Peptides against a protein of PDB entry 3J47. Designs and how they scored, part 77

Target 1, 121 residues: chain A of PDB entry 3J47
Amino acid sequence: IRLTNQLKSLKGLQSKLKDVVEYLDKVINKELPINHTILGKLQDVFNLLPNLGTPDDDEIDVENHDRINISNNLQKALTVKTNDELMVIYISNLVRSIIAFDDLIENKIQNKKIQEQRVKD
Target 2, 26 residues: chain B of PDB entry 3J47
Amino acid sequence: NAQYHLLVKQGDGLLTKLQKYGAAVR

## One batch from the design tools (peptide; made by RFdiffusion4, then SolubleMPNN)

Design b2_p20_1_s3 (from b2_p20_1, 13 letters changed)
Fold by OpenDDE base, seed 3:
Structure b2_p20_1_s3 (fold): chain B 121 residues (1-121), chain C 26 residues (1-26), chain A 20 residues (1-20)
Amino acid sequence: as target 1 above (121 residues)
Amino acid sequence: as target 2 above (26 residues)
Amino acid sequence: LELVLKNQKLAEELENYVKS
């Protein structure tokens, strides 16, 4: 149940992010007019994102291109970290499942032996 | 990426072994 | 995504085994 809910939430987030990217691409290509409501929601999302390396207020002179590159690098680093953490959780759950299954197999073997002995008696 | 794929492969191998044991107990 | 799908499959198989 918990894992399924986490996966559902992650899939929902991924779908939403894909829709955002597709929308932004259409806006950049001038295929769609800028929707102010969508932009407002995107701004809210960006404001909730951990400060993606806004250089300290003191370095005013970083060209807009460098700011974009820094933000992209930080986002990439955070994505890699998140993927690694999810992988560790996955392995842990896999190992727990294997242990539980091994115990169930052993229990079934024992129960079968007991039943066979009862039939012989 | 390579380490991730190796880990996934090891997990799949363990799962396969577990399935074989489960079938042998039946 | 692949890892997530594999994990879901494993969880389902384990649940079916427990029910059997």
Scores: peptide ipSAE 0.402, ipTM 0.881, DockQ to the pose 0.376
Fold by OpenDDE base, seed 2:
Structure b2_p20_1_s3 (fold): chain B 121 residues (1-121), chain C 26 residues (1-26), chain A 20 residues (1-20)
Amino acid sequence: as target 1 above (121 residues)
Amino acid sequence: as target 2 above (26 residues)
Amino acid sequence: LELVLKNQKLAEELENYVKS
């Protein structure tokens, strides 16, 4: 149940992100007018993202292009880290499920032996 | 990538064992 | 994604075993 819910939530998020990208591409290509309400919500989402490198308050006039690249690299690194952590969690849950199944099998074998003994008596 | 594939392979092996035990208990 | 699919398969098998 928990893992299935997590997967469902992740798939939902992925679908939503795809829709956002598609919308932004249409706006960039001038196929659709800019919806200010959607843009405001997207801005809120970006503001909730971990600050992808506050450069230290030093007024380094790093050209906007270099800042974007650094931010993208940090976001990629965070994404990879998150993926690795989720992988570890999934493996842990898999192992726990296997152990629980082994215990259930043993319990079923024991119950079967008890029932067979009762029929012989 | 290699470590990930090794982990997946180990999980598949455990699943196969689990299936065999489940079939034996039926 | 592959790991998640494997976990789902294991969970389904466990559920079927409990129901049997």
Scores: peptide ipSAE 0.451, ipTM 0.879, DockQ to the pose 0.341
Fold by OpenDDE base, seed 1:
Structure b2_p20_1_s3 (fold): chain B 121 residues (1-121), chain C 26 residues (1-26), chain A 20 residues (1-20)
Amino acid sequence: as target 1 above (121 residues)
Amino acid sequence: as target 2 above (26 residues)
Amino acid sequence: LELVLKNQKLAEELENYVKS
């Protein structure tokens, strides 16, 4: 049971990291606009990652195991938060695009009315 | 997960409305 | 990914409307 939960958590982290990499690749390729707030949060996540990787050979003190678990939970929480923020920004951009399209349709209608009036005069 | 799916569904609904409006203007 | 694809589709439709 405990090992299965750890594997599930690790798989979750791996999936989330993959999503982050994919997002960064899209930003680099100019497929998405650069969002400084998201980048800042990603940097914060990466700055917390180094605490995961130093297997110093010293005795597995219970304190180190608890710190690793806390660090993993915090990283997961920050990654989830980042994904949620990215999603909100994406939806906001979609809504803005829809509004802009509606305005374009209205402008087209107005232009058509002006042209029809000119033909009648 | 459920909130995410709800947001996606709302976005799809708005897109559909926009398409109908665009077709009516043509 | 699905949201990105939907946004791209919306952008394409908007572009086609502007060109028409």
Scores: peptide ipSAE 0.409, ipTM 0.880, DockQ to the pose 0.258; fails the geometry check
Fold by OpenDDE base, seed 4:
Structure b2_p20_1_s3 (fold): chain B 121 residues (1-121), chain C 26 residues (1-26), chain A 20 residues (1-20)
Amino acid sequence: as target 1 above (121 residues)
Amino acid sequence: as target 2 above (26 residues)
Amino acid sequence: LELVLKNQKLAEELENYVKS
């Protein structure tokens, strides 16, 4: 159950990220007008990202493209890192489930042996 | 991504084996 | 049981590696 919920949450996040990318591509291609509401939500997501130094509003010049690329690269790197961490947690939970199942099987085998011994006595 | 998918696939395979074993012990 | 314990240990080591 917990693992399934984590996987579902991760899939939901992936789908949302894909939608954001598709939206940004459409905006870049001028297929859609810049939706300020979506940009606001995207800004909120970026604000929830660990504080990459707030570029002061004033020097909006040529360096912004590199900073946007760095921010996107960092976001991508953080996403990959988070994915790796979630994967490790998933594996750990899977192993714990296997252990619990093994213990259950052993208990069942022991109970069966005890019953067989009682029938022979 | 490919390594992640491979790992997930391996985990699913193990889970399937575990389920089969559990069904056989039942 | 031993194999399961080894797998658990490996999972813990992997977790520690990712946290490092």
Scores: peptide ipSAE 0.397, ipTM 0.887, DockQ to the pose 0.041

Design b2_p20_1_s4 (from b2_p20_1, 14 letters changed)
Fold by OpenDDE base, seed 3:
Formats: C-alpha cells, structure tokens, sequence
Structure b2_p20_1_s4 (fold): chain B 121 residues (1-121), chain C 26 residues (1-26), chain A 20 residues (1-20)
C-alpha cells in the first residue's frame, strides 16, 4: 500500500513535468497564446511545493533521510528555475505580440491616409 | 511567488491595453 | 526587475503610437 501510493504520486509528478515541457516546446514554436492556463499550472506547482515534503521526483536511490531533504531542495530550485524560464519566454512572446500589433496599427493608419487622399482627388 | 504574480499581472495589463488598441483600430 | 522595466517601457511606447 505505501509503495503503491509513492509510485502513484511519482507518476502524477512525471505527468505534470511532461505537461510543462510540452507547453515550453509549444511556446518556443510560437503556436499558442500564453497567459491563464500556464499561470494556473504554475500556481498549482507552487501550491504543491509545500506538499514536496512528499518526494515526488525521486529518480535515484532511497537510502537516507538527509538525501530526501537535499532532493526536495534541488527539486524546489529546479521548479523555480523552470518557472523563471517560462516567465522570460512569456514576456518575450508578449513583447513580440506588442511589436506585431504596433506594425498593424501603423499599416492601418497609412491605409486610411491613402484612402482619404484618393477621395479628395 | 509575489514578484512572479506581480510580473504576470503587469504582462496581463499590457495585453489588455494591446487588445483595446487593436479594437480601436478596427 | 530589468525585464519588468523593459515591458513597462514597451507598453508606454505602444500607448504613444496608438494615440497618434
């Protein structure tokens, strides 16, 4: 029973880590608009960080209580690093979207000026 | 956490402004 | 900090362009 629950928790975290990586790849490929679902998943990861008193990313060797505290600190540091990288990509895509909309606005203003000139001629 | 939420909130505010400008140009 | 400041600066530039 205890080992089966630990294996189930580990599979749940592995699935969540896979979802973060798959999301990261979609954002790199410019395929999706960014904001609400990612923030929700990141909040869920941070709300599960207090529950990381359950070791959910133990690839490598159950033998010391001190290794569990080191693995939890490393996993917390890796989660924070991944969240910071996701945030940088989010802001970069936001900036790119802003530039693209600025160019569209300027193109529309120019097209209106050209139409107004053609109506006066 | 708090700095992260602040940065995301600023990004959302910017996106909302951008959407308003895109609607005003349409 | 630096990334937030850059995003706010870009937001201000966009607001100035959309007022023209």
Amino acid sequence: as target 1 above (121 residues)
Amino acid sequence: as target 2 above (26 residues)
Amino acid sequence: LEIVVKAEELAKKLEEYAKK
Scores: peptide ipSAE 0.369, ipTM 0.865, DockQ to the pose 0.082
Fold by OpenDDE base, seed 1:
Structure b2_p20_1_s4 (fold): chain B 121 residues (1-121), chain C 26 residues (1-26), chain A 20 residues (1-20)
Amino acid sequence: as target 1 above (121 residues)
Amino acid sequence: as target 2 above (26 residues)
Amino acid sequence: LEIVVKAEELAKKLEEYAKK
């Protein structure tokens, strides 16, 4: 029982790490709108967190209950940290989109000035 | 959770404004 | 929060530049 629960928690963490890596790759490749994918994967994590705490089998000694609570708190903390990292990447891509838009406006203004100069000559 | 959803909503609002403005500049 | 506020300020400046 104790080793199987630790293995389940580790497998859940490994699945989450894979989901984070896959999300990061999709964000780098600009294939998906950053918000829907972040929110979907965050929701999937929150839906999986209650399922990690389902006690199959009514014989857990009090000493195992404290270790399960510590493991669940650590997994919640790692999930929050992962969410913060995804948020930073989202904001970074938003800022890059704003900069690229600023450059496009500047290029349009420059092109207009060049056309106005050609009409005066 | 609530602070994250608020930040995501603010980011979506900015992206929507950026898209509208990009369409007006084209 | 601070980064989102800075992004909104940049978006407002961009809107002012395209109205000129």
Scores: peptide ipSAE 0.324, ipTM 0.859, DockQ to the pose 0.083
Fold by OpenDDE base, seed 4:
Formats: sequence, C-alpha cells, structure tokens
Structure b2_p20_1_s4 (fold): chain B 121 residues (1-121), chain C 26 residues (1-26), chain A 20 residues (1-20)
Amino acid sequence: as target 1 above (121 residues)
Amino acid sequence: as target 2 above (26 residues)
Amino acid sequence: LEIVVKAEELAKKLEEYAKK
C-alpha cells in the first residue's frame, strides 16, 4: 500500500511538472500571464519533495536499498529540474516587469512632449 | 544551487533598480 | 546568465531614457 501510494504521488508530481513546463513555455512565448498561484504551488511542491523521499530507515531488504537509492537520486534530479523551472518562471516575471516599465516610461515621455507642445501653442 | 542563488540575486537587483526607476518617473 | 545580462542592459537603457 505505502509503495503504491508513493508511486502514485510521484506520477502525480511528474504530471504536475509537465503542466508547469507547458505553462512556462506559454509564458515565455507571451501567450499567457504568469499565474502567482501556480508559482506558489510549485514552491510548496519543491519544499515538500525532500520530505516525500525519506523512507523510514526500519526494515527493507538490501535489494530494496538500491531501489531506494535510485528513487532518492531520481527525486533529487526532479528537485533540481523543479528548481530550474522555478528559475525560468522568475526570469520570465522579471522580463515582463522590465517590458511593463519600459512601456510606462515611454508613455510618460510622450505625455511630457504633448504637454510641452500645448504650452508653446 | 549556488548558480541559482546568484541568478536570483541578480534578478532581485535588477527588479530593485526597475522599481527605483518607476518611482523616479512617477 | 545571458538573459539576466540582457535585462540589466535594458534596465540601464531605461534609466538613461528617463534622465533625458
């Protein structure tokens, strides 16, 4: 039962990571705004990942120890991948913020020029 | 880990500069 | 790295534009 639940949780996490990657690709392509709720949930998953991979150290045969080590290495690799995805989200937010500020500055410069023209007429 | 923290720190520095700029324009 | 550098360059250009 416990192993089946862990495998199901891992499959669920893998599916969620795939959905996050797809969402990130849409954000990079400027097709969608960044959803802060998705980011928060991904951070929560990242923080829970270390806790999901601690087998209680009591009573599993030496053949299972190699499988547990492989599972822990895979979980570590998934944790690194998730961290890289979070980094891409963060950079995408930063780039979007820069573009929004660029547009705001250009709008202010244009408004200032329009006011200077109106004072000369 | 260290490269990630460096990138985040660089991004935060940029965001802070951007915020100061937006405040100076306001 | 390259994207952060490009973002810093863009932020510098924005700062120069608001000082004019």
Scores: peptide ipSAE 0.369, ipTM 0.865, DockQ to the pose 0.089; fails the geometry check
Fold by OpenDDE base, seed 2:
Structure b2_p20_1_s4 (fold): chain B 121 residues (1-121), chain C 26 residues (1-26), chain A 20 residues (1-20)
Amino acid sequence: as target 1 above (121 residues)
Amino acid sequence: as target 2 above (26 residues)
Amino acid sequence: LEIVVKAEELAKKLEEYAKK
């Protein structure tokens, strides 16, 4: 019963992680706006990962440790990859904000030039 | 972690410059 | 890195447009 529940939870986590990656790709491609709630949940998952990497407590058998460590290292690597994708999205939003601001400035400069021409005529 | 924080700080610096420029154009 | 450099270049261009 306990092992079956853990396997079900792990499969649920894997499915959610896949859905998050697909969402992140859609946000990178400008198909969807950034959902701050999804971003916050991913940050929470990342902040919980350091607690997956501290074995505080002596005595659990050497033969199960390698598969659990490979799974934890793979989860850590996947979460680093997810964090890098989140960072790319954050920067992409910053760049979009910069471009939109540049366009706003250029529009203001053009409007000012048009007003100065109308005062000279 | 450190590279991430550096990149976030650079992004925040750019955002702050952008905000200052927006205030100068108003 | 490359994307951050491009963002900094865009920010410099914006600062040059601010001074004109």
Scores: peptide ipSAE 0.351, ipTM 0.860, DockQ to the pose 0.084; fails the geometry check

Design b2_p20_3_s1 (from b2_p20_3, 12 letters changed)
Fold by OpenDDE base, seed 3:
Structure b2_p20_3_s1 (fold): chain B 121 residues (1-121), chain C 26 residues (1-26), chain A 20 residues (1-20)
Amino acid sequence: as target 1 above (121 residues)
Amino acid sequence: as target 2 above (26 residues)
Amino acid sequence: LELVLKAEELVKELEKYVKE
């Protein structure tokens, strides 16, 4: 039950992230207007991320074309970081599942030994 | 991206093995 | 990478307990 719920939550998060990426691509391609509500929610998600690499205070002096490339590099870095965080969560859930399964196997082995002793008595 | 997909594939392989062992002990 | 290697090691250990 717990593992299935975690996997469902992770799949839901992955689907939502995919929808956000698809929306951002459409906005970048000027196919859709910027939705302020989606942008606000995305900003809230970014504010909750503990290490948005503050661009180190390397001098704000090169033209608006570099801001789009910096935004794309930051978005790419944020996407990579989000993928790494999701990966860590996924591995952590796998490890917890392995431990819970190990405990289940040990409990079954012990129960089998107890039954074999009761049949010999 | 490629390293991420490889790692997810490895994790899914481990989960599948774990499920097979669970069924064998049942 | 290291976390996946540890997960693989834990699965191998579990495989040992199932074979006993």
Scores: peptide ipSAE 0.249, ipTM 0.851, DockQ to the pose 0.098
Fold by OpenDDE base, seed 1:
Structure b2_p20_3_s1 (fold): chain B 121 residues (1-121), chain C 26 residues (1-26), chain A 20 residues (1-20)
Amino acid sequence: as target 1 above (121 residues)
Amino acid sequence: as target 2 above (26 residues)
Amino acid sequence: LELVLKAEELVKELEKYVKE
């Protein structure tokens, strides 16, 4: 029982890490709108969290119950931390998109000024 | 959770506006 | 929240420059 629960929590963490990597790759490749992928994976994690806490109904020593609760709380905290990191990456990409848009506007203004000068000459 | 979803939704709204303006500048 | 508000302000400023 205890080893099986530790293995399950480790597999859940491994799945989450894989999801983070896949999200980062999709962000780098610009394949998906960052938000839909973040939201979908966040939902998947929250749907998996209840399944991490199902003890098999066999005789639980009190000492094992406290360690399971600590492990579940740690996994929730790691999930929140991972979501915060993904949010920071998302916001950073939004800021980069705004900067690139500003540069595009400036280039358009410069091109307009060059055309107006050529008409006066 | 709810605050995170709200922030993500606000970011999507901003991205949609940015895309509309980018299309008007092209 | 504050960072999203700053990003919205930047977009509004960029809108003014596109309209000129």
Scores: peptide ipSAE 0.291, ipTM 0.855, DockQ to the pose 0.084
Fold by OpenDDE base, seed 2:
Structure b2_p20_3_s1 (fold): chain B 121 residues (1-121), chain C 26 residues (1-26), chain A 20 residues (1-20)
Amino acid sequence: as target 1 above (121 residues)
Amino acid sequence: as target 2 above (26 residues)
Amino acid sequence: LELVLKAEELVKELEKYVKE
């Protein structure tokens, strides 16, 4: 149950991330207007992500085009890092669930042996 | 991408086995 | 990779115990 719920949550997060990417692609292609509510929620997600390195306050007048590309590369790197971290957490929880299941089987086998001994006495 | 997908597929296979055993022990 | 292989081995051992 717990592991299945975690997998479902991870699949839900993956689907939502795909929907965000598809939305951003449509906005870039000028097919849809910028939805401020979606952008605000995305901004909240970015604010909860560990510091997008504040560009040190060095006023480099890098033309707006290069800043967008650097921001996209950093966002992509953070997305990949987050996916890798979620994957490691998923595997760790899977292993813990297997160990807990092994302990449960052993406990059931012991309980059956104790019950069989009590029926023979 | 390919290694990630392979690892997720292995994890899903293991989860399916664990669910089958959990049903057999109940 | 090694951790997943160990988890698969543990599941196979559990399979043997449930069939007994």
Scores: peptide ipSAE 0.271, ipTM 0.854, DockQ to the pose 0.095; fails the geometry check
Fold by OpenDDE base, seed 5:
Structure b2_p20_3_s1 (fold): chain B 121 residues (1-121), chain C 26 residues (1-26), chain A 20 residues (1-20)
Amino acid sequence: as target 1 above (121 residues)
Amino acid sequence: as target 2 above (26 residues)
Amino acid sequence: LELVLKAEELVKELEKYVKE
């Protein structure tokens, strides 16, 4: 039972890590609007976290409680770290999008000025 | 958590403004 | 925070350039 629960938690973490990587790849490829999908997946992580920490009511020895708490704290810390990394990537991509948009607008303004000069000549 | 959500919300607001501006420049 | 503030400043400058 305990080994199965640890394996389930590890599989859950691995699946989430895979989802994060897949999301990062989609963000790098500009395929998805960054915010709603990050927030949704993050909420899903937080909703799944309490389900990973509920041992079924079977007699878990007191020594297991401390190890489970340490594992849950580590998993929570890893989740927070992953969230921080996702946030940094999100902000970085947002800034890159803003810069690219700024350059696009500047190019459009320059093109308009060139057209206005050509009409006056 | 709250600071993260606030930062994400600010980023969304900025992106929305940027999109409106891009549509006005078109 | 600082990066978001710079982004907001850039957007405001862009808004000025399009209104001209």
Scores: peptide ipSAE 0.290, ipTM 0.854, DockQ to the pose 0.080; fails the geometry check

Design b2_p20_3_s2 (from b2_p20_3, 12 letters changed)
Fold by OpenDDE base, seed 2:
Structure b2_p20_3_s2 (fold): chain B 121 residues (1-121), chain C 26 residues (1-26), chain A 20 residues (1-20)
Amino acid sequence: as target 1 above (121 residues)
Amino acid sequence: as target 2 above (26 residues)
Amino acid sequence: LELVLENEKLVRELEEYVKS
C-alpha cells in the first residue's frame, strides 16, 4: 500500500511536469499566449526549490543565458539526487517487506505445527 | 543504473525464495 | 518504472499468499 501510493504520487508529479514542459514549449513557439496565472504558480514552485547556489556576491556579468544553463544543470543534479534517494528508500522498504513476510511465513508454520499437535492429543 | 539493477536482481531473488518457501508451506 | 511495477506485483502476490 505505502509503496504503491508513493509510486502513484511520483507518476502524478511526472505527468504534471510533462504538462508544464509542453505548455512552456507552446509558449516558446508562440502557439499559446502567456498565462500570467500559470507563470505565477511556476515562479512560486521555483522559489520553493532550494536556492540554486547563490552565485557568490561577485558581480559576474554572466549573460542571462549562461545563468539559465547553470541553474538548469543544478536543478537537474538535485533531481537526480532526489531520484537516487527515493530509489534507496524504495529498496529499503522492499527488503523490510520481504523480511516481514519471511517472519509471517515462519509464524504460520509454527501455528500449523501447534494445531497438528493439538489434534493428536 | 548498474547498481540499481543489481539491487533489483537481489530483491527478485529474495522474492523467488519467499515464493518457493510459501509454496512448500501450503 | 517497469521494474518498480514488477516489484509491486510480486509484493501483491506475496500479500495474497499470506492472507490465504
Scores: peptide ipSAE 0.364, ipTM 0.858, DockQ to the pose 0.355; fails the geometry check
Fold by OpenDDE base, seed 5:
Structure b2_p20_3_s2 (fold): chain B 121 residues (1-121), chain C 26 residues (1-26), chain A 20 residues (1-20)
Amino acid sequence: as target 1 above (121 residues)
Amino acid sequence: as target 2 above (26 residues)
Amino acid sequence: LELVLENEKLVRELEEYVKS
């Protein structure tokens, strides 16, 4: 029963992670806008991930210590990589927003000039 | 880490302002 | 006029962010 529940939980987590990757890919490809709430939650999840892979030191047999250290190092490396990817996505979206804003400003300036010319005519 | 979080916070603030402006222009 | 001033403020904030 306990092992079955753990396996089910891991499968659920794997499915959710897949959904996150698919969402991030869509955002990178400009298919979906950035949702700040989702990104914030993802960041929170990744910040908690290093703590999920540390089994309580009290129950780990010495023979598994090397495997655990390798797993922890891999998990840390994956967390750093994910944080870097999120940062790149964030910066890219920020730049896109700036460009869009600049275009809006220019459009407003042009519209004002057109209106001023119409009033003078 | 602290610099990264500060940068993210500043950018989020800017994005929020941009969104408000875009909504006001529409 | 108010909208233009707000835009200028936003642009300045964006420039400061890019420079940081």
Scores: peptide ipSAE 0.364, ipTM 0.868, DockQ to the pose 0.048; fails the geometry check
Fold by OpenDDE base, seed 3:
Structure b2_p20_3_s2 (fold): chain B 121 residues (1-121), chain C 26 residues (1-26), chain A 20 residues (1-20)
Amino acid sequence: as target 1 above (121 residues)
Amino acid sequence: as target 2 above (26 residues)
Amino acid sequence: LELVLENEKLVRELEEYVKS
């Protein structure tokens, strides 16, 4: 039950992330207008992400165009880090599921052996 | 991206093998 | 037994990947 719920939640998150990426691609390609409500929600999601330690780069007076590029690079870095974190969580859950299943199989094998011994006696 | 997809593919492979093992034990 | 060993191998590979 708990594992199934976690898997369902992960699948839901994956689907939602895919929808967000598709939306962002359409916005970048100017196929859709920028929706401020969606952008605001995305910003909230990024703000809830733990501050990926950008090294304290000193106050370099970089002009507004460089700020947009830095913001895009930061967003890309945040996206990559988020993907890495989600990947780690996914793999960890898979490993736990595999271990739990292996233990269940071992228990079933042992129970079967015990039953066979009882019938032989 | 490529490394991520490779990892996910490996995880899916493990899950599939685990499912086959569970079905064989039943 | 072979399926269990293969699963254990896969689990180990996943653990190594998570640790990397």
Scores: peptide ipSAE 0.351, ipTM 0.867, DockQ to the pose 0.049; fails the geometry check
Fold by OpenDDE base, seed 1:
Structure b2_p20_3_s2 (fold): chain B 121 residues (1-121), chain C 26 residues (1-26), chain A 20 residues (1-20)
Amino acid sequence: as target 1 above (121 residues)
Amino acid sequence: as target 2 above (26 residues)
Amino acid sequence: LELVLENEKLVRELEEYVKS
């Protein structure tokens, strides 16, 4: 019963992580806007992952334990991948903001030059 | 985790430099 | 001009980092 519940929970988590990865890919491709609330929740999940790996129960059959360990490693790998995707989105937004700011600065400089020229004329 | 934090820190550093430049142009 | 060039350098470095 407990092992079955753990397996079900892990499968649910895996499915959810897959959905998150798909969402992140769409955001990277500019198909969807970035949702900061979703990103914050994903970061929270990632920070909680180190705590998910300590089953306190010594009595689990060796075969089931090995399968659980493999599944946990896969889940950790998927979470790392999701974190990497979130990081890419963050950096991409940062770069876009920098470019936009640079363009605004250049526009302001040009406008000042135009105004100075008009005063001289 | 450490590599991620390093990357974020570098990005924040760039933002700070950009903000400083913007303030100088204002 | 120097500040603009430095900013362009930073943007390029960030873009290269994102691509890596």
Scores: peptide ipSAE 0.373, ipTM 0.872, DockQ to the pose 0.050; fails the geometry check

